# Ledger of designs, part 34: peptides against a protein of PDB entry 6FRK

Target 1, 411 residues: chain A of PDB entry 6FRK
Amino acid sequence: NEEVLNAMLKEVCTALLEADVNIKLVKQLRENVKSAIDLEEMASGLNKRKMIQHAVFKELVKLVDPGVKAWTPTKGKQNVIMFVGLQGSGKTTTCSKLAYYYQRKGWKTCLICADTFRAGAFDQLKQNATKARIPFYGSYTEMDPVIIASEGVEKFKNENFEIIIVDTSGRHKQEDSLFEEMLQVANAIQPDNIVYVMDASIGQACEAQAKAFKDKVDVASVIVTKLDGHAKGGGALSAVAATKSPIIFIGTGEHIDDFEPFKTQPFISKLLGMGDIEGLIDKVNELKLDDNEALIEKLKHGQFTLRDMYEQFQNIMKMGPFSQILGMIPGFGTDFMSKGNEQESMARLKKLMTIMDSMNDQELDSTDGAKVFSKQPGRIQRVARGSGVSTRDVQELLTQYTKFAQMVKKM

## One batch from the design tools (peptide; aimed at target 1 T334 D335)

Design b2_p15_4_s4 (made by RFdiffusion4, then SolubleMPNN; from b2_p15_4, 8 letters changed)
Fold by OpenDDE base, seed 1:
Structure b2_p15_4_s4 (fold): chain B 411 residues (1-411), chain A 15 residues (1-15)
Amino acid sequence: as target 1 above (411 residues)
Amino acid sequence: DEYFEELKKLLEALL
């Protein structure tokens, strides 16, 4: 039993290292899982794999929980949020995403550019803020970030803004001069929250970077960016461990709406390749697809038609970036998250829909659509000709549909 | 939970 446990833990540890989880955290998790597993329960014929997966999941949840309640803005108050992080972390983009998130929730939100070091920082923030209709402050002539931050915070306090976001200079190196500048800005504006922005794609370097920021600045919250790339998000565990601060949001793409509140359970599920079922449900519910209740009711009755499959393809196409939806489905690996695969996957769905557009109502609305085509092979040839595809493409669609209809009948 | 496992299997077989 201990040999089987050690073999399975070796596979899990390898997968976590490939997910950019820090080697020290993987070692600690392995020790914690070994201590939490009852070897006697493993001997009793319980599913050893399920028990190890549950123990791993539970210990990963603890690694993402710093035991500190996340800061939340107070409605009707002035909340100053200072952003800190390295250049290229997505900090400036994340400031705009957070501002837009609160604005959409009916908060009076603004942005301040206190990045005087990077040429075009203010133009970039101004462009993003203007596109989102978010009020902004900055200077083209003032070089002191303390002056800009102080004047901007005072202005927006006097105008009764509720969310005041301050973007600071990011540098490529852990330079003491950057940390001194951040401390001077923090002392001048007295922020209610300091947010560290971390790039998930830096992998094993996440711990050292997050620690360097926490040792110099009182980081109270973490935002993890670039979770749409090849980064499996293991660097987020390193950020929490180093900062002892909760992850509050994640950035999941380049768009201003590619930003969501951090949820521990969905994130760990995704990290383990179990998908984000809760986030898929939330996205499906946010779309207000009136047809969801009707679909759920049909599925409960074991009914699934080619029309129901067509409507599901339409719904998937409406859910936004297909890569993000696929990355929420368990078993669709990170390979489906590549920008190239999104266009190909959308083209594949659109091809399947075009085949179904050549079907008649009798074919679409049949509770056994595959049997309708099998009884009359001339229907396959008609649909193939109508949609400009091969008879093989239509047969492949019907084979997919048959697999679905069989799954739905087993529910 | 069972609905979401089957919706998962549904999406896995669609793609």
Scores: peptide ipSAE 0.012, ipTM 0.478, DockQ to the pose 0.028
OpenDDE base, seeds 2, 3, 4, 5: peptide ipSAE 0.012, 0.011, 0.008, 0.011; ipTM 0.454, 0.436, 0.434, 0.449

Design b2_p15_5 (made by RFdiffusion4)
Pose (drawn by RFdiffusion4):
Structure b2_p15_5 (pose): chain A 374 residues (1-38, 47-273, 303-411), chain P 15 residues (1-15)
Amino acid sequence: NEEVLNAMLKEVCTALLEADVNIKLVKQLRENVKSAIDNKRKMIQHAVFKELVKLVDPGVKAWTPTKGKQNVIMFVGLQGSGKTTTCSKLAYYYQRKGWKTCLICADTFRAGAFDQLKQNATKARIPFYGSYTEMDPVIIASEGVEKFKNENFEIIIVDTSGRHKQEDSLFEEMLQVANAIQPDNIVYVMDASIGQACEAQAKAFKDKVDVASVIVTKLDGHAKGGGALSAVAATKSPIIFIGTGEHIDDFEPFKTQPFISKLLGQFTLRDMYEQFQNIMKMGPFSQILGMIPGFGTDFMSKGNEQESMARLKKLMTIMDSMNDQELDSTDGAKVFSKQPGRIQRVARGSGVSTRDVQELLTQYTKFAQMVKKM
Amino acid sequence: DAFIETLEKRIEKLE
């Protein structure tokens, strides 16, 4: 049985290593689901599913904008990850939700970058800012957020150029652009086909600049997006959106369960009964209930107080014979009144008859009357 | 029945 756990465990470790999941997290997840584990494919895959939900959970809720206030969002990520594409996908998303959204092109390096964001904004009917001539992105971002602030826009999304960590020049310029406009949220957009080089770049982005949200693009293809587990652990940020195509409407919020599945592949007879059950539990205590001075009108009249401390086990064989629908019903007496067929199976395996209940049903009706009167 | 009547007499005595 130790060999059936390991053959089925190394087959999921290969399922995650093929889904571009970091080899550090596969080796760690393997001995996490091995230590926490101490119709067969369900008792195994349910344990694997709960261990994955433990990893995709960063513990941090997403940054959401406030209507009536200026929200500046700054996009960061590697070269070619889909920043300019996801810039228009997000401005279009909120503009459709009713936000005064606008775009700013703070890319002064990439050829045809302002022309790219201009044509994406021209198409989606979204205001845009940028420059063909201005070579300083700190100037384009500052003079754009200033313009759209004096025009009272609520979602101001600043697009930046692609950068990698070994370029300290572009990492300083990213930190200065973030210090000039002071964004309310910084989004790390990552390609879903990224391999093992993802945890190092995503970590260096978190170190130089404060990354609070992660977007995974190019998920409409064959890439399952296992590199996102290494960006969530590095940036400490949850995934808010995913990209699912080249168009502006190929964009939707991140849901954890479908991504992990793809990455993996009045008083009643019942109340009359419980009140009795506690009066029998407090039943050997009936002599304490006759203590009160001037209150002892009677005690154990006609000896019937002895069988009121004997009827509740026989009535328990009825509850023992009851399932969770009758037991958890608001009116435990209405489930059997409509279907007196349930009065026969309660009588069979519990040894009580269907006759005994008629005297109980009268005793029940009188008890149900004096509680609604209570 | 006799047990319910005894409870009722006790409630009346309290009241």

Design b2_p15_5_s1 (made by RFdiffusion4, then SolubleMPNN; from b2_p15_5, 7 letters changed)
Fold by OpenDDE base, seed 3:
Structure b2_p15_5_s1 (fold): chain B 411 residues (1-411), chain A 15 residues (1-15)
Amino acid sequence: as target 1 above (411 residues)
Amino acid sequence: DVVLEELEKLLEKLL
């Protein structure tokens, strides 16, 4: 029984290390799990694998909990949120994502560019803010970030903004000059929250980076970026451990909407490769896919039409990047789709939808759409001409539909 | 195509 426990813990520890979880945290977790598992209870015929997975899950949840309640903005007050982080962490993009998130929630939100070090920082922020229709402040002539931050905060306080986000300078390395500048800005604007932005893809470097920021500035919140890539997010545990600050949001892509509130359980489930069923359900619910109940009901009856397939392709396209959706499904790793394959996959879905846009209601709503086309081959030629594709492309679509419809009939 | 097999599996799980 101890050999089986050690073997399963070795697999879990390997998976956590491959997920960029800090080696010290993995070691500590292994010891805590060993101490929490009663070997006598494992002898009683309980599902040893589920017991170990549950113990691991519980210890990972504790590692994500800093024991500190996340700061939340107060409605009808001026809330100053200062962003700190290295250059390339996604800090500037994340400022715009957070501003857009609060604006969509009905907060009067603005952005300040206090990054005087990076050429074009203000133009980038201005471009992002203008696209999102978010008010912004910055200077092309002022070089002191303290002056820009102070003037911008004062301006937006006087205009009764509720969320005032300040983007600061980043550096390529942890430099004392960066930390002194961040302290001077923080002292001048007196932020209600300091948000550390961390790139999840830096792996084992997350601890040292997060600690360096926390040791210099009063980081109260963490945002983890680039969770759309190969980064399984294990570095987030290191950031929480080092900053003793909660993760408040995650960046899940390059789009302004690729931003979500941090949820502990879905995140740990995803980290373990269990998938994020809850986040998938939440995304499905946010999309007002009221038609999903009707679809689930049709599927329970073994009915699947070309229209039902079209609606599913629309749903997949609305849920965001296909790589993220796959990464939310249990047993689909984020590794399955390179960034190149995602655009190709989306282009392929759009092509399939364009073919279906040339179909009529009789073809789309048939419970055996492939049989409708097989009985009248002239339909394939009509659809091919209407969509500007080959008859082969239409036959390939019908072949795919037939496979899906056969699977649904077996459910 | 790997993408189609993944879409097949994704639809099998979403459905």
Scores: peptide ipSAE 0.011, ipTM 0.417, DockQ to the pose 0.080
OpenDDE base, seeds 1, 2, 4, 5: peptide ipSAE 0.007, 0.008, 0.008, 0.007; ipTM 0.350, 0.381, 0.372, 0.348

Design b2_p15_5_s2 (made by RFdiffusion4, then SolubleMPNN; from b2_p15_5, 7 letters changed)
Fold by OpenDDE base, seed 2:
Structure b2_p15_5_s2 (fold): chain B 411 residues (1-411), chain A 15 residues (1-15)
Amino acid sequence: as target 1 above (411 residues)
Amino acid sequence: DEVLEELEKLLEKLK
């Protein structure tokens, strides 16, 4: 039994290392899991694999919880949020995403560009802020980030902004002068929260980078970026361990909406390849699909129409990059997340929707849409001509709908 | 077929 446990733990440890979990954390987790598993319970015929997975899941959840409550902004107060992180971490993009998140929640939000080091930093922030209709401050002439940050914070405090986000210059690990600059900015503006932005794709370097920032500035929150389905995000565990700070948000893509509040269980489930069922449900619920309650009710009654399928395709298209949705589904591998497959999948959905746009209300609203077409084959030819597709494409859609409607009836 | 398997899995998760 101990040999079987050790073999299974070796497989889990390998998978965690392949997910960019730091080797020290993997070793500690292995010891903690081995200590938490009662070998006597393993003798009782319980599914050893399920027990080990559950123990691993529990220990990973503990590694993501720093035991510190996340800072939250106070409504009606001036909350200064300073961003720190490496160049290329997605820090500037994340500032805009966080500003947009709070603006959409009805907070009076603004952005300050205190990155004087990177050419075009202010233009990039200005472009992102303007596109999102977020007020911004910065300078083309001032080179001191302390002056820009101080003036910008004062300006937006005087204008009664509630969320004041300060983007700083991104730096490489080796530049002590840059940590001094960040400390000078932090001392001048006295931020209510310092957010470290970490790129999940840097793998085993996450610990050493996160520690270098925490040792120089009082990091209180972490945001993990580039959690597009290639990075399993194991580096996030290293960031939490090094900073002793909670992950507050994750960035899941390049779009301003590719930003979500961090949830521990979905993240660990995704890390383990279990999928993000909860995040999928939340993302579907966040779409304010009042129509989803009606759909869920229809599905509970075993009713599913071609219109209901069309509405679901619209919902999938609204959920953003199809690759992200796929990456939330257990058993959809990284191969589905290729840019080529996403565009092809979206083109397939659009083609199916175009076929359905050529259907009439009787065809769309029938609880047995396939039977309506089977009784009158001339409808298939009409729809095919109307949508510019073959009669075969319409028959394939109806076959797919029939399979789906049969599943809904069995549910 | 992949899109439908995805929609099926989505709906199984929404239940």
Scores: peptide ipSAE 0.006, ipTM 0.298, DockQ to the pose 0.075
OpenDDE base, seeds 1, 3, 4, 5: peptide ipSAE 0.007, 0.000, 0.000, 0.000; ipTM 0.294, 0.282, 0.295, 0.331; seeds 1, 4 fail the geometry check

Design b2_p15_5_s3 (made by RFdiffusion4, then SolubleMPNN; from b2_p15_5, 7 letters changed)
Fold by OpenDDE base, seed 4:
Structure b2_p15_5_s3 (fold): chain B 411 residues (1-411), chain A 15 residues (1-15)
Amino acid sequence: as target 1 above (411 residues)
Amino acid sequence: DEVLEELEKLLKKLE
């Protein structure tokens, strides 16, 4: 039993390392999981896999929780949010995304470009801000970021802005001059929150980078960018560990709307290939699609049918950038994101819906649809023939449904 | 995606 557990944990550790989880965190997780698993309970015939999955999940949840409450802006106050991070981290884009997020929520939001180092930084911010109709400040002539930041903050404070976002200079490398500049800016504007923006795609370098920023500036929040496919998100754990600061948002693509509040449970579920049910629910709620409340109620009661999945697919088809939403569905993330453009993902979903269109009401409305098909394999053949697909395609759909329904039952 | 698949495969081997 211990050898089996060790082999299993080795495999989980390998997968976490490949997910860009820092080796120290993976080791710690392995030890914590071993300590959390009662070997006696594993002997009692409990689903050993489910127990280990739960233990791994629980320890990952702890790794993304710094034990510190995230800073939140106060309505009717002037909240100064300073952004720090390397060049190419998506910092400037993330400033615009955060500004747009708060603006859409009815906050009086503005942007300040204190990046004097990068040629065209102000033009880029101005373009993004103008496109989003966000007020902005910056200079083409002032080279001191402290002056720009101070003047911009003062201006927007006087104009009663509630969210004042300050973008700072990034560098390609951790340079002492960058950190000194950041400290000078921070001291001058006295931000209510300092947000470190980190690119998830930098993998094992996440810890060292996040630590270098935390050691120099009072980072209180983290935003992780480029979680749109290639970045497995393991670097987020490293950022939390190094900064001891919560992740507040994630960037999930290139568009200004590809930005969402960080949720621990959905993120870890996605990191484990379990999908992001809560993030799907949130996106569905943001669209104000009809019948969302009824679905949420069913999900809360651990009820999930093939019809409910079909309705979710219809909703997903309405949401636009299709790959991101499919990646939030348990069991669809891996197969749909890896192999295709958005059109192929849409074609695959349409194929799944076509398979479901060949199902009867008993199959669609069963709270255990997979069991209905497993008890009567002739149903699979009927559905396959009716939809013009292989029996394998129907079995794959039922496998995906089963994964999702099992997660909903655990909620 | 491959790591998640591997983690899933790993988790499947635990069954």
Scores: peptide ipSAE 0.007, ipTM 0.323, DockQ to the pose 0.018
OpenDDE base, seeds 1, 2, 3, 5: peptide ipSAE 0.000, 0.000, 0.000, 0.000; ipTM 0.281, 0.252, 0.250, 0.244; seeds 1, 2, 3 fail the geometry check

Design b2_p15_5_s4 (made by RFdiffusion4, then SolubleMPNN; from b2_p15_5, 7 letters changed)
Fold by OpenDDE base, seed 4:
Parts: C-alpha cells; sequence; structure tokens
Structure b2_p15_5_s4 (fold): chain B 411 residues (1-411), chain A 15 residues (1-15)
C-alpha cells in the first residue's frame, strides 16, 4: 500500500511539475499529502482514490492560501493601488481590466500611467482607458515616474476618486534600477495596495521573479495573467509562496472582460482539470439570468441532473466566448479551450445538447443519471440512435456529467 | 489537463 501510494504521489508530482509548480512546493505537497493520508483509514475500505484526490486538493488549497487576508478597497475612501511587474506580464492590460472591474461595480475609478521607459506606454493605457471610458492621467514629456505618479494621485484624490490605479514601468529583466524606481514611486504615493502582476506562462521562473519583487517592494497582492486554456497555472502557487500574498484576480484572455476575482477552489479544480463550477456559477450570476438562483440552490444541495447540465449549456450559449466557459465545465478537456475553434466548441456543445434532447425525463431528471444509463445500457443505444451519434459520444457525455455531478456532491 | 490526466490515471490505478 505504501509503495502504491508512493508511485501515485510520484505521478501527481510529475504532473504538478509539468503544470509549472515549483519543485520545492511539489516536494512539500508530497510530504503533506503523505502525512494527511491515514494509511489505516485507507485499509478500512474507504475509496483510496477519493482520499488521495481529497488530500491533494486540500494541500493545493493550502499552497494557494498565504494565510493573509486579501486587501480590499474601502468604499468612499481614496484607495491607491500600485501595479508592479515585468514587461510582457500583462501589467498594463491588467490595470485596465481592474479599473474596468471596479467601474462596473460603481466605483469611481481612474488610471495613471507612470511608465516613462516604454515608448507608447501612455498611448496604450490611453487607448485602453478611453475604450473603457476610464479617466486616465499620464505625460508625454515628464520622464520621472515619481512626478507623474504623485501628480496623478494628487489630481484624482482631489477629484474624489475611490480607486486610483498606478501602472509603473516594466523591464525585460530584473534590474536594480527598476526596483529603485518602484520603491521611489511607492514611497511618494504611499499606495494602500501593491499588486504584483505575473505571467503564468513563465513556468519555473515564477518563484524567482515573484521573490525578486517581494524582496524589494511590499507586494501585498498578486494578479496572475494569461490563465487562458493553455496556461497550466502552477506558477500561481509559486507566486503565492514567494510573495506570501494572496492572488486577488486572474486574467483569462486579452479582452477587458477576461478578468475575474480569484477563487481558490475553482482555480485548484481547474488546475486539477476538475472544472470550475464556482467560476461558472459566478459568470452565470453576473449575467443575471433568472434561473440562476434555482440552479445555485440545487448545486448547494449536491443535486445535479442531466437537465441541470442542459440548462447550464443553454446559459453558456448565452454568455459569449465559448472557449472560456467550456473549460470551466468538469470533463471538458483543453481541446474545448483552443482559442481558434469557437465555432467548433459551439458545435460540440450543440451536439451534446442534441444528445440530451434525445433523453427522456427519467434520464434527464435523475439525480444519478449516469447510474440510470449504466443499469440499462439499452438507453445509451436509444439515445445514440435518436440523436444520430455514436454510443461512444453518449458515453463521453455521461462521463462528463458524472465528473460534474461528483464535484457538485462535494460542494 | 496534464494534472487532471495524471490524477485520472492515478485514480484509475487506485481502482
Amino acid sequence: as target 1 above (411 residues)
Amino acid sequence: DVVLEALEKLLEKLK
């Protein structure tokens, strides 16, 4: 049993390393999982699979929890948020996304471009801000980021802005001059929060990068960018470990709306490919679809039917970019998240709905729909014939449903 | 997906 556990933990560790999780964290997780697994309880006939999965999930949740409460802006106050991070991290885009997020929530939000190093930084920020109707400040002539940041913060404080976001210079490398500039800006504007923006795609470099920023400036929050369908997300754990700061938001694409509050359980579920039910629920709630409350209440009770999945697919079809939403559904692989094939993803979703349209009410409304089909294999053949698909396609749908329903039962 | 596939493979081996 211990050899089997060790072999299994080796495969998990390999997968986590392949997911860009830092080797030290993977080692720590391995030891913590070993310590959390009671071998005696595993002997008692508990589903060893579920126990290890739960232990891995629980330890990953701990790795993303820095034990520090995330800073939140205070309504009716002037909250200065300074952004720090390398060039290409998505920092400037993330400033605009965060500003837009707060603006949509009814916060008086503004942007300051204190990037004097990159040619066209202010033009880029201005374009993004103008498109989103966000007030902005910057200079084409002032070369001192401290002056720009100070003047911009003072201006927007005097105008009673509640969220004042300061974008700083990024560099291609960790340079002492960059850190000195960031420290000077931070000292001048005295930000309420310093947000480190990190690109998830940099893999094993995430720890060293995040540490270098934390060692120089008082990073209090992390935003992880490029968490689209290709980003493995393991670097986010490294950022939390190095900064000892919570992830507050994630960037999930290039659009200004491709930005969401960080949620631990959905993120770990996605990292483990279990799907992101909570993130799906949040996105569904943001759409104010009338049927959302009834669905959420069913999910809270651990009830999930094929009909509930069908209704979710209908909601997904209303939400726009299919690639992001399909990747939130447990059992939909990365193949649904390929940026190029929105039409194919929609066609696949429509195919799944067509399969469900060939199901009867007993099959759709069963709290254990997969068991209904497993007990009577003739149902699979009927549904396959009715929908014009293979029995394999129906089995794949039922497998996806089962993964989802099992996740809902754990909520 | 790689972590999921590995967890799924792991979970299949635990059966």
Scores: peptide ipSAE 0.014, ipTM 0.475, DockQ to the pose 0.016
OpenDDE base, seeds 1, 2, 3, 5: peptide ipSAE 0.010, 0.000, 0.008, 0.011; ipTM 0.398, 0.326, 0.370, 0.348; seed 3 fails the geometry check

Design b2_p15_6 (made by RFdiffusion4; failed a check: the pose's geometry)
Pose (drawn by RFdiffusion4):
Structure b2_p15_6 (pose): chain A 374 residues (1-38, 47-273, 303-411), chain P 15 residues (1-15)
Amino acid sequence: NEEVLNAMLKEVCTALLEADVNIKLVKQLRENVKSAIDNKRKMIQHAVFKELVKLVDPGVKAWTPTKGKQNVIMFVGLQGSGKTTTCSKLAYYYQRKGWKTCLICADTFRAGAFDQLKQNATKARIPFYGSYTEMDPVIIASEGVEKFKNENFEIIIVDTSGRHKQEDSLFEEMLQVANAIQPDNIVYVMDASIGQACEAQAKAFKDKVDVASVIVTKLDGHAKGGGALSAVAATKSPIIFIGTGEHIDDFEPFKTQPFISKLLGQFTLRDMYEQFQNIMKMGPFSQILGMIPGFGTDFMSKGNEQESMARLKKLMTIMDSMNDQELDSTDGAKVFSKQPGRIQRVARGSGVSTRDVQELLTQYTKFAQMVKKM
Amino acid sequence: TSVEQLLERIKEFLE
């Protein structure tokens, strides 16, 4: 049985290593689902599913904008990850939700960058800012957020150039652009086909600049996006959106369950009964209930107080014979009144008859009356 | 009758 756990466990470790999941997290997840584990494919895959939900959970809720206030969002990520494409996908998302959204092109390096964001904004009917001539992105971002602030826009999305960590020049310039405009949220956009080099770059982005949200693009293809587990652990940020195509409407919020599945592949007879059950539990205590001075009108009249401390086990064989629908019903007496066929099965395996209940049903009706009167 | 007298006792005992 130790060999059936390991053959089926190394087959999921290969399923995650092929899904570009970091080898560090596969080796760690393997011995986490091995230590926490101490119709067969369900008792195994349910334990694997709960261990994955433990990894995709960063513990941090997403940054959401406030209507009536200026929200500056700054996009960061590697070269070619889809920042300019996801810039228009997000401005179009909120603009359709009713936000005064606008775009700013703070890329002064990539050829045809302002022309790219201009044509994406021209198409989606979204205001845009940028420059063909201005070579300083700190100047384009500052003079754009200033312009759209004096025009009272609520979502101001600043697009930046692609950068990698070994370029300290572009990482300083990213930190200065973030210090000039002071964004309310910084989004780390990552390609879904990224391999093992993802945790190092995503970590260096978190170090130089404060990354609070992560977007995974190019998920409409074969890439399952296992590199996102390494960006969530590195940036400490949840995934808010995913990209699912080249168009502006190929964009939707991140849901954890479908991504992990792809990455993996009035008084009743019942109340009359419980009140009785506590009066029998407090039944050997009936002599305490006759203590009160001047209250002892009677005690154990006609000896029937002894069987009121004996009827509740026989009535329990009825509850023992009851399932969770009758037991958890608001009116435990209405489930059997409509279907007196349930009065025969309760009588079979519990040894009580269907006759005994008629005297009980009268005793029930009287008890149900004096509680609605309570 | 006996059960009703017992319930009355419980009420007046809780008071």

Design b2_p15_6_s1 (made by RFdiffusion4, then SolubleMPNN; from b2_p15_6, 9 letters changed)
Fold by OpenDDE base, seed 2:
Structure b2_p15_6_s1 (fold): chain B 411 residues (1-411), chain A 15 residues (1-15)
Amino acid sequence: as target 1 above (411 residues)
Amino acid sequence: DSLEELLEKLLKALL
């Protein structure tokens, strides 16, 4: 029993190290899991694998929970949020994502560029803010980030903004001058929240970086970026452990809406390669697919039409990046869809929808659409001509539909 | 195949 436990813990420890979990945290987790597992209960014929997975999951959840409630903005108040982090962490992009998130929720939100170190920082922020229709402040001439931050915060306080986000300078490395500047800005504007932005792709460096920021500035929240890449998110555990601060959001791509509230359970499930079924369900519910009770009822009755398939393709396209959706499904590795494959997949979906746009209601609403086309081959030629595709492309669509309809009938 | 598997998994998550 101890040999089996040690072998399974070795596999889990290897997977966590490959997920960029800090070696100290992996050792501590291994000890905690060993202490939480009764070896006598493992002798009783329980599924040893499930028990170890559950113990690992429970200990990972504890590592993500700092025991501190996340700061939340107060409605009708002026909430100043200061962003800190290294250059290349995605800090500036994350400021825009957070501003857009609150704006979409009906908060009066603005952005301040207090990054005077990086040439074009203000132009980048201005471009992002303008695209999102977010009010912004910054200077092309002022070199003191304290002055810019103070003036910008005062301006937006006077204009009764509720969310005032301040982007600060980053550096390529931890430099004392950066931390001094950050402290001067923090002292001048007195932020309600300081957000540390961390790049998940820095791997084992996450702990040391997060600690260095927390030791110098009062980090109260963490945002982890670049979780769409090869980074399996193990660095997030290191950030929480080092900062003793909750992860509040994650960045899941380059788009302004590639940003979501952090959820512990889905994150740990994804880290373990279990997928994010809960986040998939939530994302599906956010699409108001639940308003399609008629579709769910049809599916439960083993009915699936070409129209139902069309609606599902519309829903998939509304879910955003296909790579993110795949990364939420258990057993799809993050590597399965490179960004190139995503555009191709979206183009393929759009092509299939364009073929279906040339179908009539009798064809779309048939519970056996393939049989309608097989009985009258002239329909295939009509649809092919109408959509500007080959008769083969229409036959391939009907073949895919038939496979889906057979899967639905087996559910 | 990847789209078929996705749709199957999405349908299984919706049901």
Scores: peptide ipSAE 0.016, ipTM 0.486, DockQ to the pose 0.091
OpenDDE base, seeds 1, 3, 4, 5: peptide ipSAE 0.009, 0.009, 0.015, 0.010; ipTM 0.453, 0.461, 0.477, 0.485; seed 1 fails the geometry check

